# Peptides against a protein of PDB entry 9GMZ, part 41

Target 1, 343 residues: chain A of PDB entry 9GMZ
Amino acid sequence: TGFPLELLTRPATERLAYFENYTVAHPRLKEVYEILMRTIAEPAGASFIFVYGASGVGKTTLRLRVEQKLTELALPKLESDRARVPVVGIEAIAPESRYFNWKEYYTRALITLEEPLIDHKFDYGVRGISRDNFGKINVESKVVAPALRRALENALIHRHPDVFFVDEAQHFGKVASGYKLQDQLDCLKSLANMTGILHCLLGTYELLTFRNLSGQLSRRSVDIHFRRYCADSPEDVQAFKSVLLTFQQHLPLAETPNLVDHWEYFYERTLGCIGTLKDWLKRVLSDALDREATTITLKDLQKRALSVAQCQKMFKEIQEGERQLSETEADVQNLRSALGLGA

## One batch from the design tools (peptide; made by RFdiffusion4, then SolubleMPNN)

Design b1_p10_6_s4 (from b1_p10_6, 4 letters changed)
Fold by OpenDDE base, seed 4:
Structure b1_p10_6_s4 (fold): chain B 343 residues (1-343), chain A 10 residues (1-10)
Amino acid sequence: as target 1 above (343 residues)
Amino acid sequence: MPLHDPLPLP
């Protein structure tokens, strides 16, 4: 079944919102979702989960779906415990300066954790943090990063989320000259240890640098690889075509476009990343709705495609990440063989 | 909002 045909008589904003909210449970998303949900339920003494994969593979979609599910599962308990937040998710921002802005990170984390819908007021123990008349947190400019950290630690302990999500977590790797990436990892590790809250870092293959820097983090971390679809795998090609078929049926247009016949072009410009595909189709749909078009054409797709130069850059970053993982897998096999455990 | 299984290829 396709989109509800009644959408064809609805405003462009409602038609676009339908497609934006439509999520395909493609095989890789479903696999990673099940692993992540299981790991959050049974962390087995882990303090960190690393979810890494290509830019545009769908990590933000994964996060939002897990946040939704954890919230739904917690609803019966939230009626009795009005202080509890089931899950908190933040996106790490690329610093404007050559160093990661911890003050901004802590402020955004506090604001996200303390949404106005939480009836139970908490004292942060920090002067210059207040709530306005709408229940929104206000942080005075004079509040320093160490004080914001203590406020976040206290808030995380009090709200006790099952997991703290940090999306785009590769931005923690943006360290000023003379600082070590290790110091950022030790800071995050200390926050997780002090609060007892499981942290899930989602990001690009740049997160592999974090995995390798701390032999202590590796002992307390679970790794989840969110793979793209590969054109050299017949199964992956079939899964990618199935996603294209699903999206073409759920574009709220009068005439269903044939996306599947152009699967190679879609693969060329998405590198097998479903998030990149969805964002591309969203832009093309928005343009079509603005023109009151009955369908989308190959020319409409080409107008909103990533450039060949962008795809080549993204592909090099993917190949380097996949190479680093393959080397790590080989090192594990070599270690097992050297230990006499067999290959 | 639910997750939707992808449509099987014909």
Scores: peptide ipSAE 0.211, ipTM 0.874, DockQ to the pose 0.891
Fold by OpenDDE base, seed 5:
Structure b1_p10_6_s4 (fold): chain B 343 residues (1-343), chain A 10 residues (1-10)
Amino acid sequence: as target 1 above (343 residues)
Amino acid sequence: MPLHDPLPLP
């Protein structure tokens, strides 16, 4: 079954919103979702979860879906525990400077923890952190990063989320000259340890540097690779085509476009990343709706496609990440073999 | 909104 046909008589904004909100549980998303949900439920002494994969693979979609599910599951308990937040998710900002802005991170984390309609006003004991009449946190510019950290620690302890999500977490790797990435990791580790809150860092393959640099974090971390679909895998090609088929049926247009027949072109311009695919189709759908078009054409797709140069750059970044993982897997296998553990 | 399983290819 495709989209609700009634959408064809609805405003373009509603038609676009339908597609925007439509999420395909494609195999890789489902797999990672299940692993992540299980790991959050039973962290087994882990303090960190690392979710890494290509840009546009769907990590933000994964995060949002997990946040929704954790919130849903917590609702019965939240009625009795009005202080609790079931989950908190932030996106790490790319620093304008060459270094990660901890002050901004802590501020955003605090704001996000307090955005829920939680009537329970907690004073975090930090001067210059206040709440407005709507309960929104206001952080004065004079508040220093160590004070914001203490406030965040207290907030996390008080709100006790099942997980703290940080999207685009590769930005923690941006350290000033003379500082070690290890210091950033130790900072995160101490935050997780002091609060007892599980941290999930989502990001690009640059997160592998965090895994490799901290043998101590690796002992207390769960790694989740959110893979793209690979054209050299028949199963992955089938899954990618199935996603295209699903999207074509759920584009609220009068005439169903044939996306599946163009799967190679879609693959070429998305590198098997479903988030990139969805964003592309959203742009094309928006253009079609603005023109009151009955369908989308290959020409419409081409107009909104990533350039070959963009795809080539993205592909090099992906290949480097995939190579590093493959080398790590080979090293593990070599280590196992050297230990007399079977291959 | 729910997650939707992808449609099987024919």
Scores: peptide ipSAE 0.213, ipTM 0.874, DockQ to the pose 0.891
Fold by OpenDDE base, seed 2:
Structure b1_p10_6_s4 (fold): chain B 343 residues (1-343), chain A 10 residues (1-10)
Amino acid sequence: as target 1 above (343 residues)
Amino acid sequence: MPLHDPLPLP
């Protein structure tokens, strides 16, 4: 089954929106989704979940799908508890300065938590935080970071989300010496501990530095590796080709492009990352729709591909992350063996 | 929005 054929008579914006909203439940996404949903339902005393993997593997797609599912599952309870928010998801922004802007982080978290449709007004106990007539939070510039933290702590306690997501969480680390990174992690730990809210940090393999720096986090964290597809695995190659086949059937074009025959080129320019693949196809589809083209050609793909230099850089970052994980897995096995626990 | 299982390769 392909896309609805009626889309061929629809505006380019509607055709593009169809593909943008189309999500393939590829094996790695499904696996990580099930692990994450189970861990949120039964955190077993964990305060943190770390979801790490290559840039463009699909972590944001995973987050959004989990947020949607948690919202759907919470609907019956939200009728009785009008103060509750089922889930909060924010994206950490790369700091423009050498310092992570906690004031901005707390403000964004608070604005995201306080959705305008929440009728139940909460007094944050902080002067300069108000709701407008539309229920939107306004934070005055004079409000300091410690006051915003208290407001967020109170809001998280009152709204009691099942999880607080932070996407692109590697941005906590980019500007810090190892000590400043520890201070940031201790700040997040304190927020999780004070609120009793489970935090899920999604990011690149740079999150492994967070895991290694905080021996106390390791005892209260669940780690989820969102792996890419590897060309040296026949099963991974088959899964990647199946995703290409699915996308080619769901590109709303008059003629179905043959993406599967070019799977090696798609792999070369995505490194087995399905998010990178989807974003590439979205750009190419947009260009094709703008030209009223009947199909996508190899030349159209080449025009929007990542450069070889970009792919080489991304691949080095992936290899370093995968190496660090393999060393950690080996260290765990060595520790188990040293403890007399079988491998 | 639903998740869609990938199509089997022929």
Scores: peptide ipSAE 0.221, ipTM 0.877, DockQ to the pose 0.897
Fold by OpenDDE base, seed 1:
Structure b1_p10_6_s4 (fold): chain B 343 residues (1-343), chain A 10 residues (1-10)
Amino acid sequence: as target 1 above (343 residues)
Amino acid sequence: MPLHDPLPLP
């Protein structure tokens, strides 16, 4: 089973879009998806979900798939409740200053909450927030962050999403002092508490710092580790090869490239991160389509590969994150042992 | 967009 052969006669844009839209349900994605969906359905008093893992592991793909599924599940209820939004997802921006831009965050969240499924005008009670003819929110420059927060609180209460996603959430931690980070966490906590909306923060292993900084957030948070595939695990290697085989069959090219035979090279340049692999293959496919090539060669792969220096940097960041998690697991075991609880 | 199960290795 492979791509529809009719794609070979279709424009390069359609062939590329096919591959972009093709998502492999690899074991770790499926596992994390199931855990996340279950946690959203039954948060058990949690106010936060933390999804952490390597850059390029597939967190954005996970988010988009959960958003899609939550939307699908909500459709029958949305017919009766036209005010409801099933899910809201934003990406946190890296701060240009030593301070997180809350005004921008609230503005983006409001804009996203008001996307086109909503015929019902909601009055946010804030002057300088309006809707265009397409229902898009316009925020005047004079509107201050506290007013935008109140507008967002009201919008979240009114729209009542099952979850609020924040992608690249490690950007909340990129501030000049631990005190300012605590204030930001308290701000997020207050937003979740005031709205009753579950927040899911997706990001790198830098999210682990949030768990340590707020003993109150840790009590109301669920942690989900989105692991990469490890070359020291035979099962992980087989799963990674199976993903390569699947992508190989779903590259809309006249001649099927042999990706599986080069699995070690793919592993070396992706560190077992399927998102990094997908993005790499997408770049290579785009180049091949632009040349009207019948297949992809090793030289084509090499041209778009991450450099060894990039991989070494990414690997150090992964190792530090995995180390911190291993230490946390050991601390839990030590705590259990000290409490007289069996391992 | 559907999720696709990975193909079994031969």
Scores: peptide ipSAE 0.210, ipTM 0.873, DockQ to the pose 0.915

Design b1_p10_7_s1 (from b1_p10_7, 5 letters changed)
Fold by OpenDDE base, seed 2:
Structure b1_p10_7_s1 (fold): chain B 343 residues (1-343), chain A 10 residues (1-10)
Amino acid sequence: as target 1 above (343 residues)
Amino acid sequence: SLQLFPSFDE
């Protein structure tokens, strides 16, 4: 099935919004989604989930779909427990300074937990945290990070989400020293332990460095590798082409563009990352709609493609991440072999 | 053979 044909008579904004909201259930996304949903439902004593993969693989899309599903599943329980929030998701901000801004992090987390629509107002017991007349949390500039942490701990305990998502979590790793990174990891570990709330950190392969710093966290963490599609795998190539085929049918244009014929060019400029592909197609669709074009051409694609230099940089980052994982897998296998555990 | 993947919401 393609896009609703009625969209062809609708405004460009509505046509674009359709494609923006459309998500292809491609094999890698579905696999990671099922693993993540199962792990959230049955964490088996885990305090952390690490979801790592290439930039633009679709981690944010994964998060949003899990948040949506957890919200839907929680609706019957929310009627009885008005204090409960089913899920919370924040994006970690890259620190402008050499230090991660915990005050900003805690403030954003509190604001996200305490949406105005939550009738059950919690007293945080912290001076300088208030709600406005609309129920929006206001945090005064005088409130210090330790007080915000206590407020967040209390809020997480009271709201009891099934999971706390932190997107772009590799930004925790952007500290000048491994020691500071360990302190940040210990801080997150302490927050998860004090609240009993499962934390899911989503990020690039830089998150592996963060994960590997604490052997204690590895025992209480579940790893989920969100893989890209690889051109050396016939199955992955077929899946990638099938994603292109699916997207071309869901572009709300009068004439269906032949994206599949250009699959190698799409692969070259996305590295098998479906999020990068989706964002590229959004830009191209927006341009086509602005021109009232009936279809998308190769020239339109080329205009909005990532540069070869950008792709080369991204590919080096991917190769380094995949190498680190391969080495870790080999180390695990060597450890198992050394322990007399069969392969 | 190429396949059409469903919408994630389907």
Scores: peptide ipSAE 0.549, ipTM 0.955, DockQ to the pose 0.863
Fold by OpenDDE base, seed 1:
Structure b1_p10_7_s1 (fold): chain B 343 residues (1-343), chain A 10 residues (1-10)
Amino acid sequence: as target 1 above (343 residues)
Amino acid sequence: SLQLFPSFDE
């Protein structure tokens, strides 16, 4: 099935919004979604889930789809438990300094937990935290990070989400020393332990450095690798082409563009990352709609493509991450062999 | 052969 043909008579804003909201259930996304949903349902004593993969692979899309599904599944319980939040998701901000801003993190988490679906007034027991008439949390500047942490702990316990998502979680690793990184890990671990809330950290391959520093986190964490499509795999190439085929049917244009014929160019400029592909197509669609164009041309694609230099940089970062994972897999095999376990 | 993938909303 393609886009609803009625969209061709609708405003450009509605046509663009359709494509923005459209999510292809491509194999890698579906696989990671199923693993993540299962892990959230049955964490088996895990306190952390690490979801790592290339920038633009689709981690934010994954998070949003899981948040949606967890919300839908919780609806029957939310009718009886008005204090409960089924899921909470925040994005970690890159620190302006060499130090992670915990005060900002706790504030953003509190604000997100207390968003307007909650009629239940919660007293945080902390002076300078209030809720406005619209249900938004206001945090006074005088409130210190330890007090905000206690407020967040209490809020997480009271709201009891099935999972706490932190997107761009590699930003926790941006500290001046390895010792400070361990302190950050211990801080997150303590928060998860004190609240009993499962934390899911989504990030780039830089998250692996964070994961590997804590042997204690490794024992209480589940790893999920969100892989890109690889051009050296015929199956991955077929899947990537099938994603292009699917997207071309869902671009609300009068003439269906032939994206599949340009698959190599799409691969070159996305590195097999479907999020990057979708964002690219969204920009190109927006331009086409602004011009009232009937279709998308190669020239339109080229105008909005990432530069070769950007792709080369991203590819180096991907290769380093994939190498680290391959080395870890080899280390596991070596450990198993040394233990007298079969490969 | 290429295939059409479903939407997550389908």
Scores: peptide ipSAE 0.549, ipTM 0.955, DockQ to the pose 0.861
Fold by OpenDDE base, seed 3:
Structure b1_p10_7_s1 (fold): chain B 343 residues (1-343), chain A 10 residues (1-10)
Amino acid sequence: as target 1 above (343 residues)
Amino acid sequence: SLQLFPSFDE
């Protein structure tokens, strides 16, 4: 299996778009997808799902695939219930200021929840929230954060999504000196409790700080670790090489590049993160298409690789996250031993 | 042995 050969006669933009839209069903992505879909279908009283892993492991790809599947599964019900939205997904923005902008968060959530294609206009009961002539929500500057929260709560109750996704959710942890991270979590907990909507927070290992702050979260949350491929695991190395083999067949170039022969260099510069790998290959493909090149060379790869300094920084962040999880596993073993449960 | 993974859309 490879790219459609007809793409070789198509414009560079179409060839690039093919690769951008292409997703490899690699083992870790499939595993996490199945766990996440099952958890959304049967949350068992959970109010939160935490999906954490390295930057560039593929969390955004996971979210988009789950959103697509939930939308497909909801289509038959949406014909009868035109008010329902099956899923809502937003990306949390890094605050420009030292505090999280809740007004912006609520506004973006409302705008995303109320797509123009929704025929059933809901009255938010808040002055200064209107729809333009295109059906897009407009929020006047005079609308305060508590009013936007009430509007979002009402919209979430009325639209009743199966899950509310927040990507890059580690940005909730960026609080000013003197603000408590706990206050951000309590705000999110309150929103989930008031609406009855399951929240899924996707982010880096910085999300583990959220888990550790509240013993109450542990009772109402499901944790999903999206692991990278590890070079110390022969199975993970084989999977990573197989991803390279798959990508090289799906690069719309006249000559298939040999990515597999460079697997160690790819691993060094991606740390086993498939999202980082895909983004690297996109940049290299774009450059190759702009030059009308027939293939990708090692020099082309080197030109768009992350620097060693960037990889060292990313690796330290990964090691710290993996260490925190390993310590938690040891604590579970110690607790089991203390309870007289066999290790 | 190395293998080709399917597309996620397949």
Scores: peptide ipSAE 0.552, ipTM 0.956, DockQ to the pose 0.874
Fold by OpenDDE base, seed 4:
Structure b1_p10_7_s1 (fold): chain B 343 residues (1-343), chain A 10 residues (1-10)
Amino acid sequence: as target 1 above (343 residues)
Amino acid sequence: SLQLFPSFDE
């Protein structure tokens, strides 16, 4: 099955929107989705879920699909419990300063949690937090970070989401000292403990630094590795080529491009990351639609590809993360051997 | 052999 052929007669905006909304159920995404959904349903006393993987592997797509599914599953219960929010998801922003902006984080979390669709007004117990005539949360500049934290704690308790998502969570770690990183982790741990809400942190392999610094978080965390496709695995290469085959059938163009014939070039410029691939194809499709082109050429792909220098940088970051995980696996085996459990 | 993956919404 491919795209609806009727799209060829539709405006470029509708054709682009189709592809933007299209998600391939590729094996790694499906696996991580199933693990994450199961862990959210049965956290078994966990307070944190860490989802880590390469930049552009598809973590944001995973989050959005889980948020959608949790919302759909909650709909029958939301008719009776109008105060409940099934899921809340935010993206952590890189701090402009040397320090993580907790005031901004709490404000964004409150705004996201208290969307206008919630009929039941909640009193935050904090002066300077109000709703406008459209139900949008307004936070006055005078409200300090500790007050915003209390407001968020109260809102999370009242709305009782099944999970609180923080995407790009590696941005918590951009604090120059290990001590400050521990303080940030202790703040997150305290928020999860005070609210009883499961937190899911999604990010790059830089999240492994968080896992290693807090032996207390490790007891209450579930780890999910979202792997890229590796060129040294024949099965992964076959899956990656199958993703290309699937995308080429879902590009709303008059002539189906042969993406599979260029699989090595796609792999070189995506490093096996399907999110990076999808974003690249979106840019190329947009350009093709703007030109009223019938197909996509290799030249069109080259125009929107990441530079070799960008790919080399991304690959070094991936290799370092994969190395750290391999060392951790070796440490587990060494620990088991030292305990007499066998390797 | 290569295969077509379904949509995530299917």
Scores: peptide ipSAE 0.548, ipTM 0.955, DockQ to the pose 0.880

